# Ledger of designs, part 101: peptides against a protein of PDB entry 3S8F

Target 1, 157 residues: chain A of PDB entry 3S8F
Amino acid sequence: VLTLFVAVPSLMTAFTVAASLEFAGRLRGGRGLFGWIRALPWDNPAFVAPVLGLLGFIPGGAGGIVNASFTLDYVVHNTAWVPGHFHLQVASLVTLTAMGSLYWLLPNLTGKPISDAQRRLGLAVVWLWFLGMMIMAVGLHWAGLLNVPRRAYIAQV
Target 2, 166 residues: chain B of PDB entry 3S8F
Amino acid sequence: DEHKAHKAILAYEKGWLAFSLAMLFVFIALIAYTLATHTAGVIPAGKLERVDPTTVRQEGPWADPAQAVVQTGPNQYTVYVLAFAFGYQPNPIEVPQGAEIVFKITSPDVIHGFHVEGTNINVEVLPGEVSTVRYTFKRPGEYRIICNQYCGLGHQNMFGTIVVKE

## One batch from the design tools (peptide; made by RFdiffusion4, then SolubleMPNN)

Design b2_p14_7_s3 (from b2_p14_7, 8 letters changed)
Fold by OpenDDE base, seed 3:
Structure b2_p14_7_s3 (fold): chain B 157 residues (1-157), chain C 166 residues (1-166), chain A 14 residues (1-14)
Amino acid sequence: as target 1 above (157 residues)
Amino acid sequence: as target 2 above (166 residues)
Amino acid sequence: DIGEAVFNALLALM
């Protein structure tokens, strides 16, 4: 029970970020319960990348609670489940945030804005990265539940 | 404008905070559901037991692989297993079908994994600590033991076999 | 059965 309380500050932080996104969307003219989402700058890879990272972080965070649970960790520990979890946390959230930061940083450092072609390419890259990462993560989690071992090249299933 | 924006942000934060609390309950429910549906048959961990890894090969129940399988009851056995770089002993481990097997697993060198395919047996093996796992093999045949914790250059080739006899 | 089918499909996409 005490271990689960560790999730509370993390959730508070995550949803504070979500609150900031809602505020930003509403400032951009979004209305209603979900209209603010559509109003966000989805044409900017510097924005899309970290947001997709956040989306991947949601199931990863839920998995973190599972991994921190004594009884449940016995089921998933050192199986393919674990790589699935950290790929959502590191290879999705952290990596996509880094990618998004790069899309913002380089134009600002050079003083040259990205071309429309570069922008479109950037969008393609981050969406494809997210899609691939989600497929891999789902596969790894499922394999883990089927008791596929971590750090092994062979499995019974 | 700044004050108005600040008030708006606070309102959104309150809403999302309420949502966060709701999600906490959802996660608790998910844990409860998972425990009810997926943890049936989980082998409970035994009591903490310590052993000297420097002498475990020379004296005690792990010293002789020929005496590793000990009958403790009419249909109960204790198997003393060493996980080492890079293998398991005894190998193969021979046990009868339907018997309750208590595995006592330790390591003389580094941390290893003990993952038995076709079962829910999956534990880390630490030098100086004895891992205890209780299992009953219902089906005869060969069960492969896999090391799922990196233990060195030969990690990928570290396998053992449990032979369950009719 | 259905779970295995979905799992296999996901593996094919990896």
Scores: peptide ipSAE 0.025, ipTM 0.784, DockQ to the pose 0.025
Fold by OpenDDE base, seed 5:
Structure b2_p14_7_s3 (fold): chain B 157 residues (1-157), chain C 166 residues (1-166), chain A 14 residues (1-14)
Amino acid sequence: as target 1 above (157 residues)
Amino acid sequence: as target 2 above (166 residues)
Amino acid sequence: DIGEAVFNALLALM
């Protein structure tokens, strides 16, 4: 009940953020249905990190609804599905947001901009993290659907 | 200027809200698909039953492993299983092939898992509660019981066996 | 300032 209750405001927030991103992209010269996406500052790890986190959070959020479903929980409960869900929520959104926050916060606190090399490295780290997280998450969800148990080192499948 | 920006934001929000509604239906469809494809063998939860975990080993249907398997009717059995730190009793659990088995599972100590490989049997076992699961084993052989809820230092080695006899 | 030094060090490691 609580999960479903928070799902509504969370979705509203998510789409509000998306609207803000579209507005920002259009202000930056993006045009058309999707041109605004390309106009966003993808060269800034402080931007890319939390955005990738949000993208990972979308399927995770959907999974939260699944986990909260009385009938669907019979399928996924205490399987590898659950760790898959948590890693999308915590290891992607929370972690990437934290990473992005550092890329913004430290330069602003010190008054010194990051070097171009540091920027490129940051982008690489963020994208690699996201990629790895998506691979792991997909694998865990798939394994969960195949009834691979959570908290066990063995599985029939 | 601020007014113009506000109107622009509202326009995009309206668009995304419309999109959100569409996505809601997509999510519902995905849930429906998952239910249709993965829940064909879901075992309904039994009625809530309580037991005293402090006495369950001493008296009652769980007290004697030799009496744990009870025939309740033609081709119907009830199996009283204890999940404890760190194992299951009886072990092995011997049941006939093709019989309807009602597992009555409880714990005398801490929360355990009862996950039977090769089946959709997967329940948490709480002290003071009786978990009820119905299943019919169609194939003879050995089925491993796995504890999938951390229960202590011996958790990783907590296994049981169901032997389905022809 | 030790705080500034720590932040600078962290920044340098990024």
Scores: peptide ipSAE 0.038, ipTM 0.754, DockQ to the pose 0.015
Fold by OpenDDE base, seed 4:
Structure b2_p14_7_s3 (fold): chain B 157 residues (1-157), chain C 166 residues (1-166), chain A 14 residues (1-14)
Amino acid sequence: as target 1 above (157 residues)
Amino acid sequence: as target 2 above (166 residues)
Amino acid sequence: DIGEAVFNALLALM
């Protein structure tokens, strides 16, 4: 019971962050149901990176609930599903947040803003990272559901 | 104004809360679907059974691989399996098709995995504990056992076989 | 089988 109870504060955090993003977008002039999303600073890799991390964290968090369930974990435990979950949680959220933090922190600490070229490169990096991570994660989760074992070089499929 | 901003945020939070709850139900549904499609034929045991890993090789039902398969009833068997560095015993495990098999799996040394390809049998094997899995093989043939928990230098080569006879 | 095909395609992209 306590294990699954962790999902509650996690969800609360998730929708609070989402609400904050919506608020920020609307403050920036976004209107309507989705207009606030467009108003967010998608031209800033310091913003985009952690947001993409959060997007990856959503299915990862859902997977966390699965992994934490005794009955459901029986299906996925020590299969490729687990690495899929890890890559969403660590290699997506944590890594992209770290990347985003650097894009903000370094210019701030040095007093030198990043060039436009560096900004564009940063955007490309974080988007490509996210895309690759999503492909890998989906593949690993799918493989896990097909009973591909974790920590084995050979599989039935 | 900070207060006004907070009120505005609260309005958005209501929507996102509703969405989150909806997604929660979606995830539960997906989990239910996964269980329905991927857990057929496997009955996990919930009770903790313990064994002394230091003596399991010398005495008891795991000590003799030749006596590892025990008929417990009509079309019912218990198989006492050891997972060790680096293999399984007995190997192969021979069971009849259509019989209800109760696997009792333990380890004399370190933690191992017991993943049976072609089935949904997938458990960790801990020294001092007995993993119990109930399964009925509907199709004859060979099923490979894979260790999916790192257990040392020979981990990658740790395989076993279940032979299901007609 | 369609799922397997998609799965294989995804693996190829990993």
Scores: peptide ipSAE 0.021, ipTM 0.781, DockQ to the pose 0.025
Fold by OpenDDE base, seed 2:
Structure b2_p14_7_s3 (fold): chain B 157 residues (1-157), chain C 166 residues (1-166), chain A 14 residues (1-14)
Amino acid sequence: as target 1 above (157 residues)
Amino acid sequence: as target 2 above (166 residues)
Amino acid sequence: DIGEAVFNALLALM
C-alpha cells in the first residue's frame, strides 16, 4: 500500500523534473520535439550523472510497482529480480546523483572550477558506471524471471 | 518576463503530466498482460495460520517426519514441512506425480526460505506462522529445495529434496 | 591546490 501510495506522486515529480529539463533545453536553443534534449549540458558530469540516474530509475520504478503487487511478487520475490531492482534504485539513481552532486559541490566549496581533464574523467566515469549498472540490472532481472534465487550461490538454471 | 516564463513552464508541466498519466496506463496494461499470460503453478491456499514455534517439534503434525505426508483425498496430499537451521524435514519429501500437494511449512527457529527449483514455489517461512502452498508436480524426479532467506552461518548449505514418484 | 588533489582522489575512487 505504501509503495503504491508514493508511486503516483513520484511519477508526477519525475515528469515535472522532465518538464524543467525541457524548459531548460529550449532556453538553451533546443527546438522541436527532441531538440531540447541535445541542447542540455551533456558536457557537464554534474548534469549527466543525475540524469542517467533518472533514466535508470524509470525501469526501477516500474519494477517497484511490480514488486509491490501481491500476485506478481510471488513470482519475483527473493529472486535475482530484487537485486536487479535495488541496483537500479540505489546503485544507479542514488549513486549517480551522489556523483553528480560531488561534481557540483566540490568546485563550489573550493572556489575552483574543475579542470578539463577532471571533467572528461567525470564524464567517462558516470557513463561507464551507468552502462555497467544497466548491464547488471538487465542480467539480474532476466535471471530473476528465470527463477534464479536471491541469496543462493547455486541455481538449477 | 516572469509571467511568460511561468506560463511556459506550466505548459510543459501540463504536457508531461499528460504523458505521465498515459504511461501510468501503459504500466497498468503491462502488469495486466503479465498476469494474464503468466502460468501460475502455485496457488496460495489458506488463511493465515498460527503455530507455536516452541512446541512445533514436539507435538502436532510437524513433530514426526514419518507422518509428514498425509493423504487428504483422492490424489490430494498435505505435506507438513519444517524449515530449520539448517535443513528441511522430512528430507526427502516423497510425493506422487500428478497429485495435488498442499505444503504446510513452518519454522521452529528463525525465518527461512522455501524455494523449490524447477517450480515457482517460493515462500518465506516465519516462526509462528504456517506458509501454505498448493502445487502439482507434473514431472517425476528430484526437486531441490533451497533457502533463499538468510538464516545464519549455515544458510548457504541449507538444502532439501522433493522426490516425485511415478 | 589541496582541493584539486582531493577531487582527483575522489574521482579515482568512483
Scores: peptide ipSAE 0.027, ipTM 0.756, DockQ to the pose 0.018

Design b2_p14_7_s4 (from b2_p14_7, 7 letters changed)
Fold by OpenDDE base, seed 4:
Structure b2_p14_7_s4 (fold): chain B 157 residues (1-157), chain C 166 residues (1-166), chain A 14 residues (1-14)
Amino acid sequence: as target 1 above (157 residues)
Amino acid sequence: as target 2 above (166 residues)
Amino acid sequence: DIGEAVFNLLKALA
């Protein structure tokens, strides 16, 4: 139980970010319980990328709690579950955040804004990356629950 | 107004923090539930059983594969398994169906995995430590042991077999 | 079986 309390700071951080998003959305004119989400700048890959990373981080974080549990980790440890978790945490959150950061940083450093074509392409790349990563992650987690081993080229099923 | 903005942010943060705490308790509750209802194959962590990896091949219960399977009681066995680069001993491991098997697994060299397909047996094996797993095979047949912890050049070919006899 | 329990739980939560 005490080990699970390490999740508290992480959850606090995650939901603080969510709070910031809600605030931003409402400042942009969003109303109601969900209207603020629509008001966020979904046309900007610098915004969309890290947000999608955060969305992937939700199940990844939940899985992190599972992985950190002594008893539950017995089930998932060194199965395909673990790579699934990693791809959500690193290849989704970290990578997408990096992508988003570049979309913001480079134009600001150079003073040259990205073209509309580059913006649209960026959005496509980020969304496709997210989609592919989610499919991969779900597959890996599912395989892990079916006891497919990690770091093995063969499995029973 | 910075102050006004901070106040607004605080209101949202309170809600989300409350939600986060609620979720934390949900996760804890779920874990507690699973622990309460399902304890199969998990031995509670206690004091670590230690061995000397430099001598485990020469002396002790792991030294002779022919003596690796020890009957400890009626329908109860202890199996002393070595995971090494790159295989397992004994191989095959022969145990009777329906018997309670206590696997005591260690390594003389590097860290290995011990994953038995068709079962929930899945542990890491560390040199100097003994991994203990309790399991009862209900079905006769062959169960493949897979190393799922990278251990060197031959890792991908490191397999063993448990033969459960009727 | 813990694995089964986790699997069932995930199915129930999904």
Scores: peptide ipSAE 0.021, ipTM 0.789, DockQ to the pose 0.036
Fold by OpenDDE base, seed 2:
Structure b2_p14_7_s4 (fold): chain B 157 residues (1-157), chain C 166 residues (1-166), chain A 14 residues (1-14)
Amino acid sequence: as target 1 above (157 residues)
Amino acid sequence: as target 2 above (166 residues)
Amino acid sequence: DIGEAVFNLLKALA
């Protein structure tokens, strides 16, 4: 009940953030239905990281609703599905937002901007991290649906 | 200027809120679809049932593994299973093919898991509570019981077997 | 049973 209660406001908040991104993108010259996305600062790891985190949070959030559903939770509970959900929520969203925050915070705290090399490396890190997390999460969810147990070194498949 | 900006933001927010609502219905539909297409071989059959974990080994239906399998009707059985550190009893659990089996599972010590491979039987077992699951084994053979809830140093070695006889 | 196979392999290598 609590999870479902939080789900609706969370969705509203998420889409409000998306609205803010659209507004920002359009202010940056983006036009059309999706042109505003391209206009966003994709060259900045401080921006890219949390956005990728949000993208990972979409299936994770949906999974949260599934996990909170009585009947469906019975199917997925204590299977590989659950750690798949965690890796989307924690290892993707939280971690990537933390990474992004650091890319903003550290330069501001030190008063020294990051070099171009550091920026490019940062972009590579967050994109590769996201890719790895998505692969692992999809695999874990898939395994979970195949009834691979959590906290066990063996599987029926 | 400020008014124009606010108005623009509100317009985008309205659009995204509408999209949000639409997606909510999509998610609900997806859940409904998964429920409709999912075939569950396990039926939650029990309401909250309590037992004293300190005496469950000494008295009651879990006390004697030899008496753990009880025929309750034609082609219907109740199996009283203990999950303990670190194993299951009875072990093996012997049941006939095609019979409706009601598992009554509890623990005398700590929380354990009861995950039967090849089935959708997957419940946590709490001391002081009885987990009840109903299942019919359609295929004969051996089904391994796996503990999927950490229960101590021997958790990884905690296995049981259900033998389904023709 | 991939998990068990991997575990057995690791045990064999250890």
Scores: peptide ipSAE 0.021, ipTM 0.755, DockQ to the pose 0.012
Fold by OpenDDE base, seed 5:
Structure b2_p14_7_s4 (fold): chain B 157 residues (1-157), chain C 166 residues (1-166), chain A 14 residues (1-14)
Amino acid sequence: as target 1 above (157 residues)
Amino acid sequence: as target 2 above (166 residues)
Amino acid sequence: DIGEAVFNLLKALA
């Protein structure tokens, strides 16, 4: 009940952020229904990191609603599904947002911009992290649906 | 200029809010569809039953493992199972194939899991509460019980066995 | 398997 209650304002907030991104993209010259996405600063790890986090948060949020359903929870509860959900929320959104924050904060605090090499490395780290997280998340959710138990080192599928 | 920017932002927000509402309905519809089409594998929640965890080992239906399996009908059994640190009793649990088994599971100490491999039986066992699960084993053999709730140092080795006899 | 069915459905819709 509480999760479902929080889901509505969370969705509104999430899509408000998306609206801000669209506006920013259009200000940067993006046109059309999706052209604004390409116009966003994808060369900046401080931008890419939290955006990828948000993307990972979408299926995680949907999973949260599933977990909050009495009937559906019987299927997924205490299976590998649960850590899959948590990793999308914490290890994706929270962690990537933190990473992105550092890419912005440190240069601003020191007054020294990051080098091009550091920027490229940052992009690589963020994208690789996201990719790995998506692979793990899909695997865990799949395993969970196959009734692989959580907190057990052995399972029969 | 600020006013123009504000107006533009509001326009995009309205669009995305409309989209968000649409997506909300899509998710609700998806959940509803799933519930409507996949109900057969769901174990219904039992009624709340309480027990004193401090005396459950001393008296009552859980006290004697030899008396844990009770025939309640021609093809119906109730099995009183204790999940404890770190194992299950009785162990093994012996039940007939094709019989309707009602597991009544509780704990004398801490929270444990009761996950039976090869089945949809997966419940948490709380001290002071009785978990009730109904299941019919259609295939004979051994089914492993796994504790999927961390319960202490021996958690990883906490296993039980259900033996289904022909 | 219900889990598999749900997974397939979600995969198809995604």
Scores: peptide ipSAE 0.026, ipTM 0.772, DockQ to the pose 0.038
Fold by OpenDDE base, seed 3:
Structure b2_p14_7_s4 (fold): chain B 157 residues (1-157), chain C 166 residues (1-166), chain A 14 residues (1-14)
Amino acid sequence: as target 1 above (157 residues)
Amino acid sequence: as target 2 above (166 residues)
Amino acid sequence: DIGEAVFNLLKALA
């Protein structure tokens, strides 16, 4: 019980971020339960990147609870499941947030806005990164459940 | 208006906080369900047992690989395994089919992994601690032991074999 | 079933 309680502050923080997104979407004219999502600036890679990171972080966070469970961790520990988990946390959320930060920071530092072509390229990059990361993560989690070891070049399956 | 915006933010935060709590219960329920339906075959961790890694090679049950397999009952064996840089001893480990095997694994040097293919045996081996795993091999054949914890330059080549005889 | 699940959950989270 105490171990799982550690997740409570993290969840509170995560959903506070979600609340900020909803507020922003509604300020941009979004209405209804889901209309605010469509109203968010999906044409801006600086926005899309960290949001995709957050989406990847959701299953990663759920996996974190599994990994923190004594009994369940025995099943997944030192299997491909583990790298699948941290790639969602680090290579997805952290990396995409960094990418998004660059898409905002560089134009502001240089004083030169990105061109439309650069914007479209940026969108392609972050979406492709997210797609690739999700494919890899699903594969690693699946392999982990099949008892494929981490830090090994061979596997029975 | 900043005041209106602040109030709106608080309202959304309250909603999402409620959702957060609901999701917490969903996760708890999911874990409970998983444990209730998928705990079969899980090897429980044994009690903490300590050993001196500096003397484990010279004295005690791990010192002689020829004496590593000890019959403790009519169909029960204890196998004292050393994981070291870079291999396992004894190698191969020979055990009979259908017997209950208690593996007692430790390390004289650094942390290693003990992952047996075809089984759910997967433990870390720490110097100074004894890892205890109980397993019964139902099928004869060879089972490969893989080190899944980085232990040095030869980590990738660190393998062992369990031979299950009819 | 539910009782067992709760018990196992408590063990896992302890």
Scores: peptide ipSAE 0.000, ipTM 0.783, DockQ to the pose 0.030

